# Ledger of designs, part 52: peptides against a protein of PDB entry 4HTP

Target 1, 231 residues: chain A of PDB entry 4HTP
Amino acid sequence: SQTVASHVPFADLCSTLERIQKSKGRAEKIRHFREFLDSWRKFHDALHKNHKDVTDSFYPAMRLILPQLERERMAYGIKETMLAKLYIELLNLPRDGKDALKLLNYRTPTGTHGDAGDFAMIAYFVLKPRCLQKGSLTIQQVNDLLDSIASNNSAKRKDLIKKSLLQLITQSSALEQKWLIRMIIKDLKLGVSQQTIFSVFHNDAAELHNVTTDLEKVCRQLHDPSVGLSD

## One batch from the design tools (peptide; aimed at target 1 F36 W40)

Design b2_p25_2 (made by RFdiffusion4)
Pose (drawn by RFdiffusion4):
Structure b2_p25_2 (pose): chain A 221 residues (1-106, 117-231), chain P 25 residues (1-25)
Amino acid sequence: SQTVASHVPFADLCSTLERIQKSKGRAEKIRHFREFLDSWRKFHDALHKNHKDVTDSFYPAMRLILPQLERERMAYGIKETMLAKLYIELLNLPRDGKDALKLLNYGDFAMIAYFVLKPRCLQKGSLTIQQVNDLLDSIASNNSAKRKDLIKKSLLQLITQSSALEQKWLIRMIIKDLKLGVSQQTIFSVFHNDAAELHNVTTDLEKVCRQLHDPSVGLSD
Amino acid sequence: DALYEKWLNAPPPAPIAPAEVATPP
């Protein structure tokens, strides 16, 4: 019943992605990712130490790291133009004000929002990766159910309980373009030698994370 | 190892109010 994702601050995923994006070279981008992945695996073993048929995996984090491969969640129905309106309303921004104009007159949207949010209020987030996933699930379902009001509420919960950095990365997860500077092939190859292959045949991110959870155990086994 | 120890010794996270979810047609 328990998950690694329920113990990991979304902030740690975000700080990892930030350092990845910030790194100039491939080797350094891989290093930052590998450290998070390796810690996740060590904690997985400690958490599920004496457990039976464990289905937990790196999937809750991997689906955020490779969001373009997201299949389980339907479309979010979220446009950058409406996030701008959501922030203007939420932050009580005067429309003639400098911050409101930056959002309205839209180095992607996530960065503009980052610069707007950085000097403001909350500096430390509180959400875990699991809670972020649960809320993204509610947003996708409410888009399918045509409930734009429940989408606004769920988004508001994500935004108001998160730091500027988390919000920058959350935006990018929703738009599905992280701009990390490291390819999907590279990310799969760091995770597992066989991961790129398994994804080609299955197009199933959760299956790949679960089946190839152990890096020393290949597809042949 | 520092990140692992950070997670291992971290207090339980606070819960959050569940999001409202409508049933799709």

Design b2_p25_2_s1 (made by RFdiffusion4, then SolubleMPNN; from b2_p25_2, 8 letters changed)
Fold by OpenDDE base, seed 3:
Structure b2_p25_2_s1 (fold): chain B 231 residues (1-231), chain A 25 residues (1-25)
Amino acid sequence: as target 1 above (231 residues)
Amino acid sequence: DELFERLLNRPPPASIEPAEVAEPP
């Protein structure tokens, strides 16, 4: 079945997240999220115009925006050190070179940029001159690859984990990889709380999530902002 | 920014041709 996530580029989500992160005020952060959400709902309504009973929802995006609430997908088993080593290998970085050392020692402030301790930001600057300007992945494809990583981690298939990671990396821009890393590590640093994201999505979203702990159920049942839990 | 706005404001695809259900081999 056709899903909104199969049509939305991952780059669109990443650009939205970047705008949210760069915004100083809560109101501006909320505006950027609302604009993306409204566009998603509009696309959903058009895509499913003739199909009333669809299970498609904002869930594919929401699980990437709130990765700490993911319950369907198992643990990735990926840490910053593993990603650092992978990037050094993939980019053929000299092991004793400045960029390799930045990735490995991401916790140590090496420069004037207050990016110390943020592996995704350090990775972004290393990747920016070396990666494609535009990615090709949809939100659905990103989720499929992340599902593969989690499944193969559970199965202890390290080779297949590496394969899926390489697909993500080679088909993504530096900006997309910055956000992908944050999704995997489960720390987006948006400066907006989970409660705020839920409140913008739907007035009853926080309550339904507190009861069910099921993010897909929240997205599906509260897809229409005008229809409440009691309706 | 312009590309992003174009992508978010993209018109929904008019006729989603039913993806030919590839017959199982």
Scores: peptide ipSAE 0.028, ipTM 0.489, DockQ to the pose 0.077
OpenDDE base, seeds 1, 2, 4, 5: peptide ipSAE 0.026, 0.025, 0.021, 0.028; ipTM 0.571, 0.477, 0.457, 0.475; seeds 2, 5 fail the geometry check

Design b2_p25_2_s2 (made by RFdiffusion4, then SolubleMPNN; from b2_p25_2, 7 letters changed)
Fold by OpenDDE base, seed 3:
Structure b2_p25_2_s2 (fold): chain B 231 residues (1-231), chain A 25 residues (1-25)
Amino acid sequence: as target 1 above (231 residues)
Amino acid sequence: DELFERLLNAPPPASIEPAEVAVPP
C-alpha cells in the first residue's frame, strides 16, 4: 500500500530536525516540528482521500524522531567506533590523518567548535566536503535499511549490515548522515523533551504511550489531533 | 504548502531491490 513515508524525502525530515536543533527557544522548536507534522497530515489526507481505513500514520517519522522508543526493530549493534572505522575505509582516509583521528578520538576536544563527544557533528564536518549535496532516500527507504541492519545484526550477518550501511551513506548528504548517525545511536540532541514531542503530536499521546509503550499504536490511534482516546 | 507540492510532484521512489533477507536455516 502507498504510504506517506514512501513519498517524503529523508532530507526534509533532516532539515526540520536541523532547524529544531538550531532554534534557541522552545516555541521555535515546537513550531518547526508542528509545521512538518501538519504538512505530513495534509499529505496523508490527500493521499488517502478515498480510503478511510488505512494503517498509514506518522509512525515512520516518529520512530526516527524518538528512536529511544523503538520497540519493533531489534538493536543495530552499531557503535561510534564501528562507524568511525567504516567512514575511514569508505572515504579512504589516511589512518594517521587528521580526519581519521578526529573520528576515532571523537571524545577528545579538537579545536574551537566545542563538538567534543558528539560523533555525529564530527562526522558531519568530515563528510561535508566529500558527500553528495542532496540525498535520494525517502523516509520509508531509510526505515527499510534500518530494519535490514537490525535484522542482520540479530542474524550476525556482518556483510549484509555493511551493505545496508553503505547504501545509507552513499545515498545521503552530510547533513542527512549527521541525523542518521544520531538516530542509530539514539541521541538526537534536539533540545526538546519526549513529552513536548508527544504534546505537539496529540494531547493524549504521552498517556497512551505510557500505557501501551507502542509508538505505532500511538501514531495510528491518535492520527487525528481532534479525536481523543475517550472518543 | 511547499512541502505538500513537493510531495505531490516527487518522483515515485526507486524500488529498493529487496536485500536478500537470508532466511535463517
Scores: peptide ipSAE 0.031, ipTM 0.487, DockQ to the pose 0.545
OpenDDE base, seeds 1, 2, 4, 5: peptide ipSAE 0.031, 0.026, 0.006, 0.006; ipTM 0.490, 0.464, 0.411, 0.366; seed 1 fails the geometry check

Design b2_p25_2_s3 (made by RFdiffusion4, then SolubleMPNN; from b2_p25_2, 7 letters changed)
Fold by OpenDDE base, seed 1:
Structure b2_p25_2_s3 (fold): chain B 231 residues (1-231), chain A 25 residues (1-25)
Amino acid sequence: as target 1 above (231 residues)
Amino acid sequence: DELFERLLNAPPPASIPPAEVAVPP
């Protein structure tokens, strides 16, 4: 079935997240999220205009924005050290080189940028001169690859995990990879709370999530911001 | 909304050509 997520470039989500992160004020952060959400809802209405019974919702995006609330996917089994080693291999970085050492020692302040402890930011600067300027993945494709990683981690298929990671990396810009890393590690550092994200999505979203702990159900049942739980 | 217009005008995702990883020589 055709979904909104199959049409939305992953780059568009990453650009929105980047705007949210760079915004200092809560109001500006909320505005950027609201603009993305409103555009998504409008696209949904246009895409499904002639179809009343659709299961499509904001869930494919929401599970990437709130990855700590993921319950459908099992654990990825991926840590920063694994990603560092993968990038060193993939980019053919000298093991004793500055960039390899930055990735491996990401927790140690080595530079003036204050990015110590943020692996995704360190990776971004290493990747920026070496990666595509524009990625090719949709939100749906990113979710499919992440599902594959989680499934293969459960099955202990390390080779297939590497294959899916390589597909993500080779088809993504440095900016997209920065956010993808944060999604995998489950720390977006947006500067807005989960409660704020839910409140912008729907007035009843936090309540429904507290009861169900089901992010997909929250996104599906509260797709229309004008229709409440009591309606 | 610029995002909405880009989504509506986005060509259907072409079949993902296998990313020729241009291994730099």
Scores: peptide ipSAE 0.027, ipTM 0.502, DockQ to the pose 0.141
OpenDDE base, seeds 2, 3, 4, 5: peptide ipSAE 0.023, 0.021, 0.008, 0.007; ipTM 0.494, 0.468, 0.402, 0.388; seed 2 fails the geometry check

Design b2_p25_2_s4 (made by RFdiffusion4, then SolubleMPNN; from b2_p25_2, 8 letters changed)
Fold by OpenDDE base, seed 1:
Structure b2_p25_2_s4 (fold): chain B 231 residues (1-231), chain A 25 residues (1-25)
Amino acid sequence: as target 1 above (231 residues)
Amino acid sequence: DELFQQLLNRPPPAPIEPAEVAVPP
């Protein structure tokens, strides 16, 4: 079955997240999220115009925006140190070089930029001169690769985990990788609360999530912003 | 559906370059 996520570039989500992060005010952050969500809903209506009973929803995007609420996908088993080593290997960085040391010592303030402790931001600057300008992955493809990583982590297949990570890295821009890292680590640093994201999505979303703890169910049942839980 | 085609053919949002953290001189 066709999904909205199979058509939306991962770059579109990353650009939205970057706009939210750069916005200083709560109202501006909310506006960027709302614009993305409204565009998604319009695309859904167009895609499924002739199909009344679809399970497609905002869930593929929502689970990347709120990765700490993921319950379907098991743990990745990936930490910053693993990613650092992978990037050093993949980019053929000198182990004693400045960029390799930045990745490995990401917690230590090495400069005036205040990026200390944010591995994704440090990785971005290392990747920017070395990666594709535009990625090729859809939101669906990103989720499929992340599912593969989680499944192979559960199965203790380290080689297959590396393979899926390489696919993500080689098909993504530096900006997309910045956000992908944050999704894997489960810390987006958007500057908006979970409750704010839910309130913008649907008035009843926080309540339904508190009862069910099921993010997919929240996205499916509250797909229409005009239809409440009591309706 | 014209709307569907417009949505499919929409230009990707302009790459947001992270603001160059102005390296203080």
Scores: peptide ipSAE 0.029, ipTM 0.631, DockQ to the pose 0.064
OpenDDE base, seeds 2, 3, 4, 5: peptide ipSAE 0.096, 0.022, 0.012, 0.020; ipTM 0.691, 0.519, 0.422, 0.551; seeds 2, 4 fail the geometry check

Design b2_p25_3 (made by RFdiffusion4)
Pose (drawn by RFdiffusion4):
Parts: sequence; structure tokens; C-alpha cells
Structure b2_p25_3 (pose): chain A 221 residues (1-106, 117-231), chain P 25 residues (1-25)
Amino acid sequence: SQTVASHVPFADLCSTLERIQKSKGRAEKIRHFREFLDSWRKFHDALHKNHKDVTDSFYPAMRLILPQLERERMAYGIKETMLAKLYIELLNLPRDGKDALKLLNYGDFAMIAYFVLKPRCLQKGSLTIQQVNDLLDSIASNNSAKRKDLIKKSLLQLITQSSALEQKWLIRMIIKDLKLGVSQQTIFSVFHNDAAELHNVTTDLEKVCRQLHDPSVGLSD
Amino acid sequence: DPLYEKWMELHEEGLPPPLDIPLAP
């Protein structure tokens, strides 16, 4: 019943992605990712130490790291133009004000929002990766159910309980373009030698994370 | 592995309560 994702602050995933994006070279981008992945695996073993048929995996984090491969969640129905309106309303931004104009007259949207949010209020987030995933699930479902009000509420939960950095990365997760500077092939190859292959056949991100959880155990086994 | 040690400390403290998430019926 328990998951690694319920124990990991979304902030730690975001700080990892930030350092990845910030790194100039491939080797350094891989290093930052590998550290998070390796810690996730060590904690997985400690958490599920004496457990039986464990289905937990790196999937809750991997689906955020490779969001373009997201298949389980339906479309979010979220446009950058409406996030701008949501922030103007939420932050009580005067429309003639400098911050409101930056959002309205839209180095992607996530960065503009980052610069707007950075000097403001909350500096430390509280959400875990699991809670972020649960809320993204509610947004995708409510888009399918045509409930734009429930989408606003869920997105408000995500936004108001998160730091500027987490919000920058959450926006990118929703738009599905992280701009990390490291390819999907590279990310799969760091995770597992066989991961790129398994994803080609299955197009199934959760299956790949679960089946190839152990890096020393290949597809042949 | 400071990140691992941090996660173990958080695990000893326990999990936060579940969020109240709005859903369509």
C-alpha cells in the first residue's frame, strides 16, 4: 500500500530538474539525475524491505521527468493564457501593473511565472510527489468531465502550496516540455540499459519503471 | 547519500495527511 512518492518532497524533484536544466554538459545533467534515481532506489529497498508483491516504482517521478510520454492521464486542458489569468486573479495583480503585463503579454511561460512568484510569500513548498500526482489526476479527470471549476480549484491547491521553483516546474510538467537539455533516450539509458527498448514495444511508462526497476536485472530475465 | 538520509528522517516522522481533492461525481 505504501509508496516512495508519498515520502519525497516535490521540491526535491524540482531542485533536481533545476540543476539539470542549469548544467551545461551532458555528463553533469546525467549526474544530477542519477543521484536522485539512486536515492529513490535505496529508499525503495528500505521502505519495502520485507514486502511481498510490490508494484511501487520510479513511475510517479518518471512520468513527471518525461511528461511527453504521459499516457495514463488524459489531457489537462490548460493553456498558458489561462494560467496568466489565474495568477492575476490569485495574486491580486493590477492589470496596469508590471507583473500582470508580463503574464498578459506573453524563456518560456514557466520562467515568466517564476520571476513573478519568486519575490512573493511562500518560499518553501509542502507537497509530496504523490500529492502532486494525485492533483494532476484530478485536473485531467475534471477536464474529461468538463468541470472547469474543479480544475481551477485543483490547480489552486497545487499553486498556493508550492514555492516559485516548484510552480515553474509544475507548469512545465503540465505543458509537457521540460527543456532539460538531455534527451529521452539518454534518460532511459541512465535508468536502465533495456528501458528504451521496453518503451518502444510497450509505449507504457509505468510498465517500464516497474519491470526494469532493478538495473542489474534485464529484459532477458 | 544526504538525500537518502533526509528521506529516512522524513519517513520516521510519518506522512502528511491526505489532501481534500475536488472531483466531479

Design b2_p25_3_s1 (made by RFdiffusion4, then SolubleMPNN; from b2_p25_3, 9 letters changed)
Fold by OpenDDE base, seed 3:
Parts: sequence; C-alpha cells; structure tokens
Structure b2_p25_3_s1 (fold): chain B 231 residues (1-231), chain A 25 residues (1-25)
Amino acid sequence: as target 1 above (231 residues)
Amino acid sequence: DPLLERLLERYKKGLPPPLDIPRAP
C-alpha cells in the first residue's frame, strides 16, 4: 500500500527536528513543526487524491516525534551502553582511544562542547567524520527496522537486533543517527512539550489521546485539521 | 497525475514536498 511514510526521507524529519531543537523560541519551534506537518498533509492529499478511505496518516512520523507514547511496538531493550559498544565495534575504534572513551563515558564531561549526559550528541561528533553525508532511509523503512528490533528483543534474538541496528546506522548520516538514537532512547530534547506537539497537529489531539492513549487513532481520526472529534 | 509525479520525483531526490502546493479539496 502506498503511504506518505514510504516516500518521505528520514532525513527530512531529522532536519526538521534539528531546526526545532536549534530554535530558541516556542513560536519558531512550532513553525518548523507546522511546516513539516503541512508538507506531509499536502503530499497525503496528492498521493491519495483518488482514494477517500485510506488508513494512511501522520502516525509513522508522530510515533518517532513522540516516541514515549509508543504503544504498538514493544521495548527495544537498547541503552546507551549497548549503542556505545556497537559503535566502537562497527567503527573499529581503539578501545583506549578518545572517541571510544567518549562514547563509554558519555556522562562525564570530556570536551568543550558541554554535551555531558547527551549520548546522541556525543555519538554525532564521533560519527560526523566517519559516516555518510546523506542517508537513504525513508520514514517507513526506519519504522520497519524499529519494529524488527522490538520484535526481536521480545524474542531474545540478539543477533537479529544487531543486524537491524547495523542496517539503520549504515544507511544513515551522523545527523540522522543522532535523532535515531534519541528516538530509541525516547528523549528528543526538542524543547517543546507533548501538549504543544498535539496542539499544532490538531486542536482535539490532546483530548483524544488522553482518552484513547492510541497515537495511531489520534493521527487517523484527526488527520484533517478542519474536522473535529464531533464531526 | 503530473503533480503526484513531480512530488514523487522530489522525494526520490531526497527533497521534501514543496510547501506552496495547495491541499486537495
């Protein structure tokens, strides 16, 4: 089935998130999110022009923007230490080297950037000189790989988890990996509340989510910003 | 649909859809 997420590059979402994070004011943060959302809705309308009853929605993106509200996929079982070890292995970093130590000791300030405790930022700086400048994954592909990770974690298939992680990281830029890490750890550090994200998406989104706790239902039922819950 | 084809082409190139495209009614 044709979905918006199958066409939208993961890089586009990451660039939007980066703009949101870098923005100082709430209004500017909201603007960047709104621009991405509006672009998504426009593409949806074009893609589904001849199809009125589609299940496609903003959900594939929303579940990455609000990963703490994920209810469909199980836990990844991935922590910063696991990712650090994986990167050290994959990048063949000397274990006693500066970069390996930065990843392992991410909570200790070792540098001038003040990124202590933010594993994703530390990883970004390690990855930047070593990774592709442009990723190739769509939002759908990222979600498929994350689904695989969660499923394999539940099944205790560690090798398959590693395989899916390797697919994610080898097809992603350093910037995309920074955001992917934050999605997995479920802390995007956007500087905007969940309530703000919902309010920009749809006026009734927060209410519907509070009742249903189902992010997909929220995205599907409130896909059109002009159609309310009572419509 | 020429519009859809253009949008798909942009995504294939790793570009977001243009913001100036009107929503379908």
Scores: peptide ipSAE 0.159, ipTM 0.767, DockQ to the pose 0.085
OpenDDE base, seeds 1, 2, 4, 5: peptide ipSAE 0.049, 0.024, 0.021, 0.023; ipTM 0.677, 0.595, 0.479, 0.530

Design b2_p25_3_s2 (made by RFdiffusion4, then SolubleMPNN; from b2_p25_3, 8 letters changed)
Fold by OpenDDE base, seed 5:
Order: structure tokens, then sequence, then C-alpha cells
Structure b2_p25_3_s2 (fold): chain B 231 residues (1-231), chain A 25 residues (1-25)
């Protein structure tokens, strides 16, 4: 059966995350998240109009928004240094060049933008003039590739990890890659708490997650904001 | 359907366009 995540562009999630990050106030951050969530729910209702018992939920998006709560997918085994080396290779950057050095020395304040220590932001500026304007990946495809990376990391298949990473990179815009990096590193820097994300999703979400620690179960059981745990 | 009815008319008119998509002229 088709899922919402199989249709939703990864770019839409990344754009939402970017809007949240750029927003100064909590209320504005919440608004952007709510707009995406409500739109997702509308999509679900339309897609599954004639199907009552579907397992489809917000989980594919939620696990990317709260990557630190991921329990299904094993560790990627990817750090900033690995990504830096990969980008230098893929983009054919001179090793002694300014951009290569920025990626490798991302912790050193060499940038004019105050992005020291934020590898994803440094990568964004390097990628912006070099990458596609528009990505082609759906949320499902991103999750499938991330699953592949985690599985191959467990299996110690480094070449297959590289292959999946290359697919992610070559099919993503610079903005999408910025957020993808943050998802892999598990630090989105949204400026909004986990509790806030859960509270916007469903009133009982934080409680259910505290008991189960199962993000998929939370998303599935509390898919309808009007139906509580006690119902 | 024409790209799932333009992604359900951008999720039933609830989502702004992606930031990286140039405004169609």
Amino acid sequence: as target 1 above (231 residues)
Amino acid sequence: DPLLEKLLERYAKGLPPPLDIPRAP
C-alpha cells in the first residue's frame, strides 16, 4: 500500500525545518511545524479515504525530526570527518583549497558566518554553488537509504555505505543536504524542545513515548489528534 | 494523477512552496 511518505518530497520537510530554525519565537516555530503536520494529516486522509485500517502514520517524518529518539535504525557510524572526506572526493575539491579546509577544520572559526562547529552549515555554503537546485527524493526514499547505511554499517560494508551516501548527496539540494547531515549527526538545532514537538503532534504523545520509548507506536496510536490514549 | 493532484493541491493549500524551488515565473 502507498504511504504519505512515498509521495512527500524530502524538500518539503527540509523547508519546514529551515523555517522553524529561522523563526525567532516559539509560537512561530510551532506554527511552521503545525502547518507541515496538518498538511500531512490532510494528505493521509485524502490518500486513504477508502481505507480504514492503515498502518501509515507520521512516523517516517517524525523519526527524521527527532533523530535522537530513533530506536529501529542502528547507528550509522558516520561522523563529520567522514562526510568531509566524502565531499572533498565527490566535489573534486583541492585538498589544500579553502573549501576542503573549511570542511576538514569545521570546528575552527575560519568562516565569516559564525558557523564554527556546525558542520552542516559549513557544508551548505560549500554545496550551494555546486549542487542541484531541486532534490528528487521522497521522505520514504531518504529513510530507505538511511536504513541501508545503518544496516551496512552493522555488516561492516563500507563500500555499500558510500554508495548509499552518494545517492543521497547526488539527488539532494544543498539545503536538503544541510538537514540530512543534521539528521545523521542527530542534532537539528531547531530551537524547539522535544516536548514542544510532541505537544503539537498530540496531547498524549509525550506520555506515551515516556512509557513505550517507541516513536512508531506513538505516531500510529496517536495519529488522530482528537483520539486520546484513554479512548 | 497529475503528480497526485499537485501533491493534493500542496497538501490542501496548507504548505508554502519549498524554499529551493525558484518561483515559477
Scores: peptide ipSAE 0.593, ipTM 0.881, DockQ to the pose 0.087
OpenDDE base, seeds 1, 2, 3, 4: peptide ipSAE 0.589, 0.018, 0.572, 0.024; ipTM 0.882, 0.465, 0.880, 0.609; seed 4 fails the geometry check

Design b2_p25_3_s3 (made by RFdiffusion4, then SolubleMPNN; from b2_p25_3, 9 letters changed)
Fold by OpenDDE base, seed 4:
Structure b2_p25_3_s3 (fold): chain B 231 residues (1-231), chain A 25 residues (1-25)
Amino acid sequence: as target 1 above (231 residues)
Amino acid sequence: DPLLERLLERYAKGLPPPLDIPRAP
């Protein structure tokens, strides 16, 4: 069955997240998220026009926007140091070179950008001159690859983890990889709270999530912003 | 469905759906 996530480019989500992050005010941050969400809902309505009983929802995007609330997939087993080593290998960076050292020592201020402690930003600057300008992955494909990583981590299949990571990396722009890293590490640094994200999604979303802790259930049951929990 | 076709075309080009598209009733 077709899903909205199978059609929406991951780049579109990343661009939205980038706009949210760059926005200074809460209202502007909310606007960018709302625009993405509304576009998603409109596409859903069109895609499923003749199918009223669908399980498709905003969940594929929501679980990437709120990765700390992920409960379906197991742990990735991926940390910044692993990613640093992978990038050094993949990009053939000299181990004693400035870029390799930036990735490995991401916690130490080494540059003028003040990005100390934010591995994703450091990675972005290393990747920007070396990666493709536009990625090719959909949100569904990103989730499938992340599911694969989690599954293979549980199964201790390191080679398959690496394979999935390489697929993510090689098909993503520097900007997309910045956000992908933040999704994996589970810290998006959007400057907007979880509560705000839920409130924009649906008035009852925070309450339902507090009770169920099931992000998919929240997205499915509250897919229509006009239909509340009491209805 | 002409609307769906237009939406699919936009996504194929890496563009989000337009915001002016009405929701289905």
Scores: peptide ipSAE 0.209, ipTM 0.795, DockQ to the pose 0.085
OpenDDE base, seeds 1, 2, 3, 5: peptide ipSAE 0.117, 0.022, 0.024, 0.024; ipTM 0.727, 0.584, 0.616, 0.578

Design b2_p25_3_s4 (made by RFdiffusion4, then SolubleMPNN; from b2_p25_3, 7 letters changed)
Fold by OpenDDE base, seed 5:
Structure b2_p25_3_s4 (fold): chain B 231 residues (1-231), chain A 25 residues (1-25)
Amino acid sequence: as target 1 above (231 residues)
Amino acid sequence: DPLLEKLLERYEKGLPPPLDIPRAP
C-alpha cells in the first residue's frame, strides 16, 4: 500500500525543522510544525480517500522529529567521530586540513560561527559548498536506510553500515545532512519540548505515549485530531 | 482523484502541498 512517507521528500521535513529551529518564539515554532502536520494529514486523506483500514500514519515523520523516543529500531552505533572520519574520506578532505580538523575537533571552538560542540552545524558548513543543492530521498527511504544501519549495527556488519550511510550522504543536501546527523545523534535542538510536539499532534498524545511508550501506536490511534482515546 | 493528482505532481516537482487544500470529509 502507498504511504504518505513514500511521497514526501525528506527535504520538506528538513526545511520545516530548519524553520522551527530558527524561530524565536514558541508560537512560531508551533505554527511551522502544525503547517507540516496539517499538510501531511491532508495528503493522507487524499491518498487514502477510498481506503478505511490503512496502517499509514504520521509515524515515519514523528520518529525522526522525536528520535530520542525511537523504540522500534535498535541503536545505530554511530558517533560524531565516525561521521567525521567518513566525511573526510568521502569528501577527500586533507587530513591535516582545516575542514578535517574542524570535523574531528568539533568540541573545540574553531572558526567564526561559534558552533563548538554542534557537530551537525560544523558538518553543514563543510558540506554546503561540496554537496547537492537538492536531495532525492523521501522520508520512507530515509527510514529504510536508518533501519538498515540499525540492523547492521546489531549484526556487526560495519561495511553494510558504511554503504547505507554513503547512500544517505550522497543523495542529500547539506541542510538535509545537518538534520540527518541530528536525528542519528538524537538531538535536534529545535527549542520545543516533546510535550509541545505531542500537544500539537493530538490532545491525548502525551497521555497515550506515557502509557504505551510506542510512537507508532500513538500516531496510528490518534491520527485524527478530532477523535480522542475515549471515543 | 484530481486533488490527489495535484498533490502528487507537486511532490514530484519537490514542492510541498498547498496549505489551502481541504481535508477529506
Scores: peptide ipSAE 0.022, ipTM 0.581, DockQ to the pose 0.098
OpenDDE base, seeds 1, 2, 3, 4: peptide ipSAE 0.018, 0.028, 0.021, 0.019; ipTM 0.514, 0.568, 0.519, 0.529; seeds 1, 2, 4 fail the geometry check

Design b2_p25_4 (made by RFdiffusion4)
Pose (drawn by RFdiffusion4):
Structure b2_p25_4 (pose): chain A 221 residues (1-106, 117-231), chain P 25 residues (1-25)
Amino acid sequence: SQTVASHVPFADLCSTLERIQKSKGRAEKIRHFREFLDSWRKFHDALHKNHKDVTDSFYPAMRLILPQLERERMAYGIKETMLAKLYIELLNLPRDGKDALKLLNYGDFAMIAYFVLKPRCLQKGSLTIQQVNDLLDSIASNNSAKRKDLIKKSLLQLITQSSALEQKWLIRMIIKDLKLGVSQQTIFSVFHNDAAELHNVTTDLEKVCRQLHDPSVGLSD
Amino acid sequence: SETEEEEEELKEHWEEMIEEAEEEN
């Protein structure tokens, strides 16, 4: 019943992605990612130490790191133009004000929002990766259910409980373009030698994370 | 320097989580 994702602050995923994006070279981008992946695996063993048929995996984090491969969640129905309105309303921004104009007159949207949010209020987030995933699930379902009001509420939960950095990366997860500077092939190859292959045949991100959870155990086994 | 400090704090946090999970087990 328990999951690694319920114990990991979304902030730690975001700080990892930030350092990845910030790194100039491939080797350094891989290093930052590998450290988070390796810690996740060590904690997985400690958490599920004496457990039986464990289905937990790196999937809750991997689906955020490779969001363009997201298949389980339906479309979010979220446009950058409406996030701008949501922030203007939420932050009580005067429309003639400098910050409101930056959002309205839209180095992607996530960065503009980052610069707007950075000097404001909350500096430390509280959400875990699991809670972020649960809320993204509510947003995708409510888009399918045509419930724009419940989408606003769920997104408000995500935004108001998160730091500027987490919000920058959350936006990018919703738009499905992280701009990390490291390819999907590279990310799969760091995770597992066989991961790129398994994803080609299955198009299934959770299956790949679960089946190839152990890096020393290949597809042939 | 700042990046090194952040990496170190994150490693310490992971180690604490793992110790706590082992103690509970």

Design b2_p25_4_s1 (made by RFdiffusion4, then SolubleMPNN; from b2_p25_4, 9 letters changed)
Fold by OpenDDE base, seed 1:
Structure b2_p25_4_s1 (fold): chain B 231 residues (1-231), chain A 25 residues (1-25)
Amino acid sequence: as target 1 above (231 residues)
Amino acid sequence: SEDEEEEEELRRRFEEKIAEAEAKN
């Protein structure tokens, strides 16, 4: 079945997240999220205009925005050190070179950017001069690859995990990879709380999530912002 | 600003997708 996520580029989500992160004020952060969500809902309505029984929702995007609330897929088993080694290999970086050392020693304060401890930002600067300018993945494709990683981690298939990671990396810009890393590590650093994200999504979202702990149910049942839980 | 241009382009891409969906429906 056709989904909104199958049509929305992952780059568009990343661009929105980047704008949210760069915004200084809470109001601006909220505005950027709301605009993306409203556009998503409008597209949903157009895409599913003649279909009454639709299970499609904002869930494919929401689970990437709030990755700490993911309950459907198992753990990735991926840490910063694994990603560092993968990038060194993929980019053929000298092991004793500046860029390789930055990735491996990401917790050590180095350089002028103050990005100590933020592996995704360090990776971004290493990747920026070396990666594609534009990615080709949709939100659905990203989720499919992440599902594959989680499944193969559970099955202890390290080679297949690497294969899926390489597919993500080779089809993504440096900016997209920055956000992908943060999604995998489950720390987006948006500067807004989970409560704020839920509040913008729907007035009853936090309550429903507290009861169900099911992000998909929250997104599906509260797809319409004008229809409440008591409705 | 660059951020405003990116925001407008994102909006445009959604509008195009909506128009395509409406034309199919």
Scores: peptide ipSAE 0.466, ipTM 0.902, DockQ to the pose 0.959
OpenDDE base, seeds 2, 3, 4, 5: peptide ipSAE 0.445, 0.455, 0.461, 0.456; ipTM 0.896, 0.899, 0.901, 0.899

Design b2_p25_4_s2 (made by RFdiffusion4, then SolubleMPNN; from b2_p25_4, 11 letters changed)
Fold by OpenDDE base, seed 4:
Structure b2_p25_4_s2 (fold): chain B 231 residues (1-231), chain A 25 residues (1-25)
Amino acid sequence: as target 1 above (231 residues)
Amino acid sequence: KEEEEEEKKLRERFEELIAKAEAEN
């Protein structure tokens, strides 16, 4: 069955997240999220117009926006150091070169951008001149690859983890990879709280999540912003 | 200006997706 996530480019989610991050005020951050969500819901309605009993929801996006609340997907087993080494290998960076050292020593304040401690930002600047300008992955494809990584981590299949990671990074722009990294490490740095995200999604979302701890259930049951828990 | 343009492009892409879905239905 077709899903909204199978059509929405991952790049569009990333651009939305980038706008949220860059916005200074809470209201502006909320606006960007709301606009993306509203567009998603409108597309959902159009896509599923003739199919009333669908399980499709905002969940594929929500689980990437709130990766700390992920319960379906197991741990990736991926840390910044692993990613650094992977990028050094993939990009054929000199091991003693500036860029390799930036990735490996991402916590050390180096130079002009003030990005110390933010691996994703450091990676972004290394990747920007070296990666594709436009990614090709949908939100569904990203989630499928992340599912693969988690599954293979559980199965201790390191080679398959690397394969899936390579697919992600080779089909993603530098900006998309920045956000992908943040999703994997579960720190988006959006500047908005979980409560705010839930509040914008649905008035009852926080309550339902507090009871169920099931993000998919929250997204499915509260897909319609006009229909409450008691309705 | 660049941010506004990117925002516009994002909206347009969703509009295209919606239009396509509506046409198929």
Scores: peptide ipSAE 0.539, ipTM 0.921, DockQ to the pose 0.954
OpenDDE base, seeds 1, 2, 3, 5: peptide ipSAE 0.531, 0.530, 0.528, 0.527; ipTM 0.920, 0.919, 0.919, 0.918

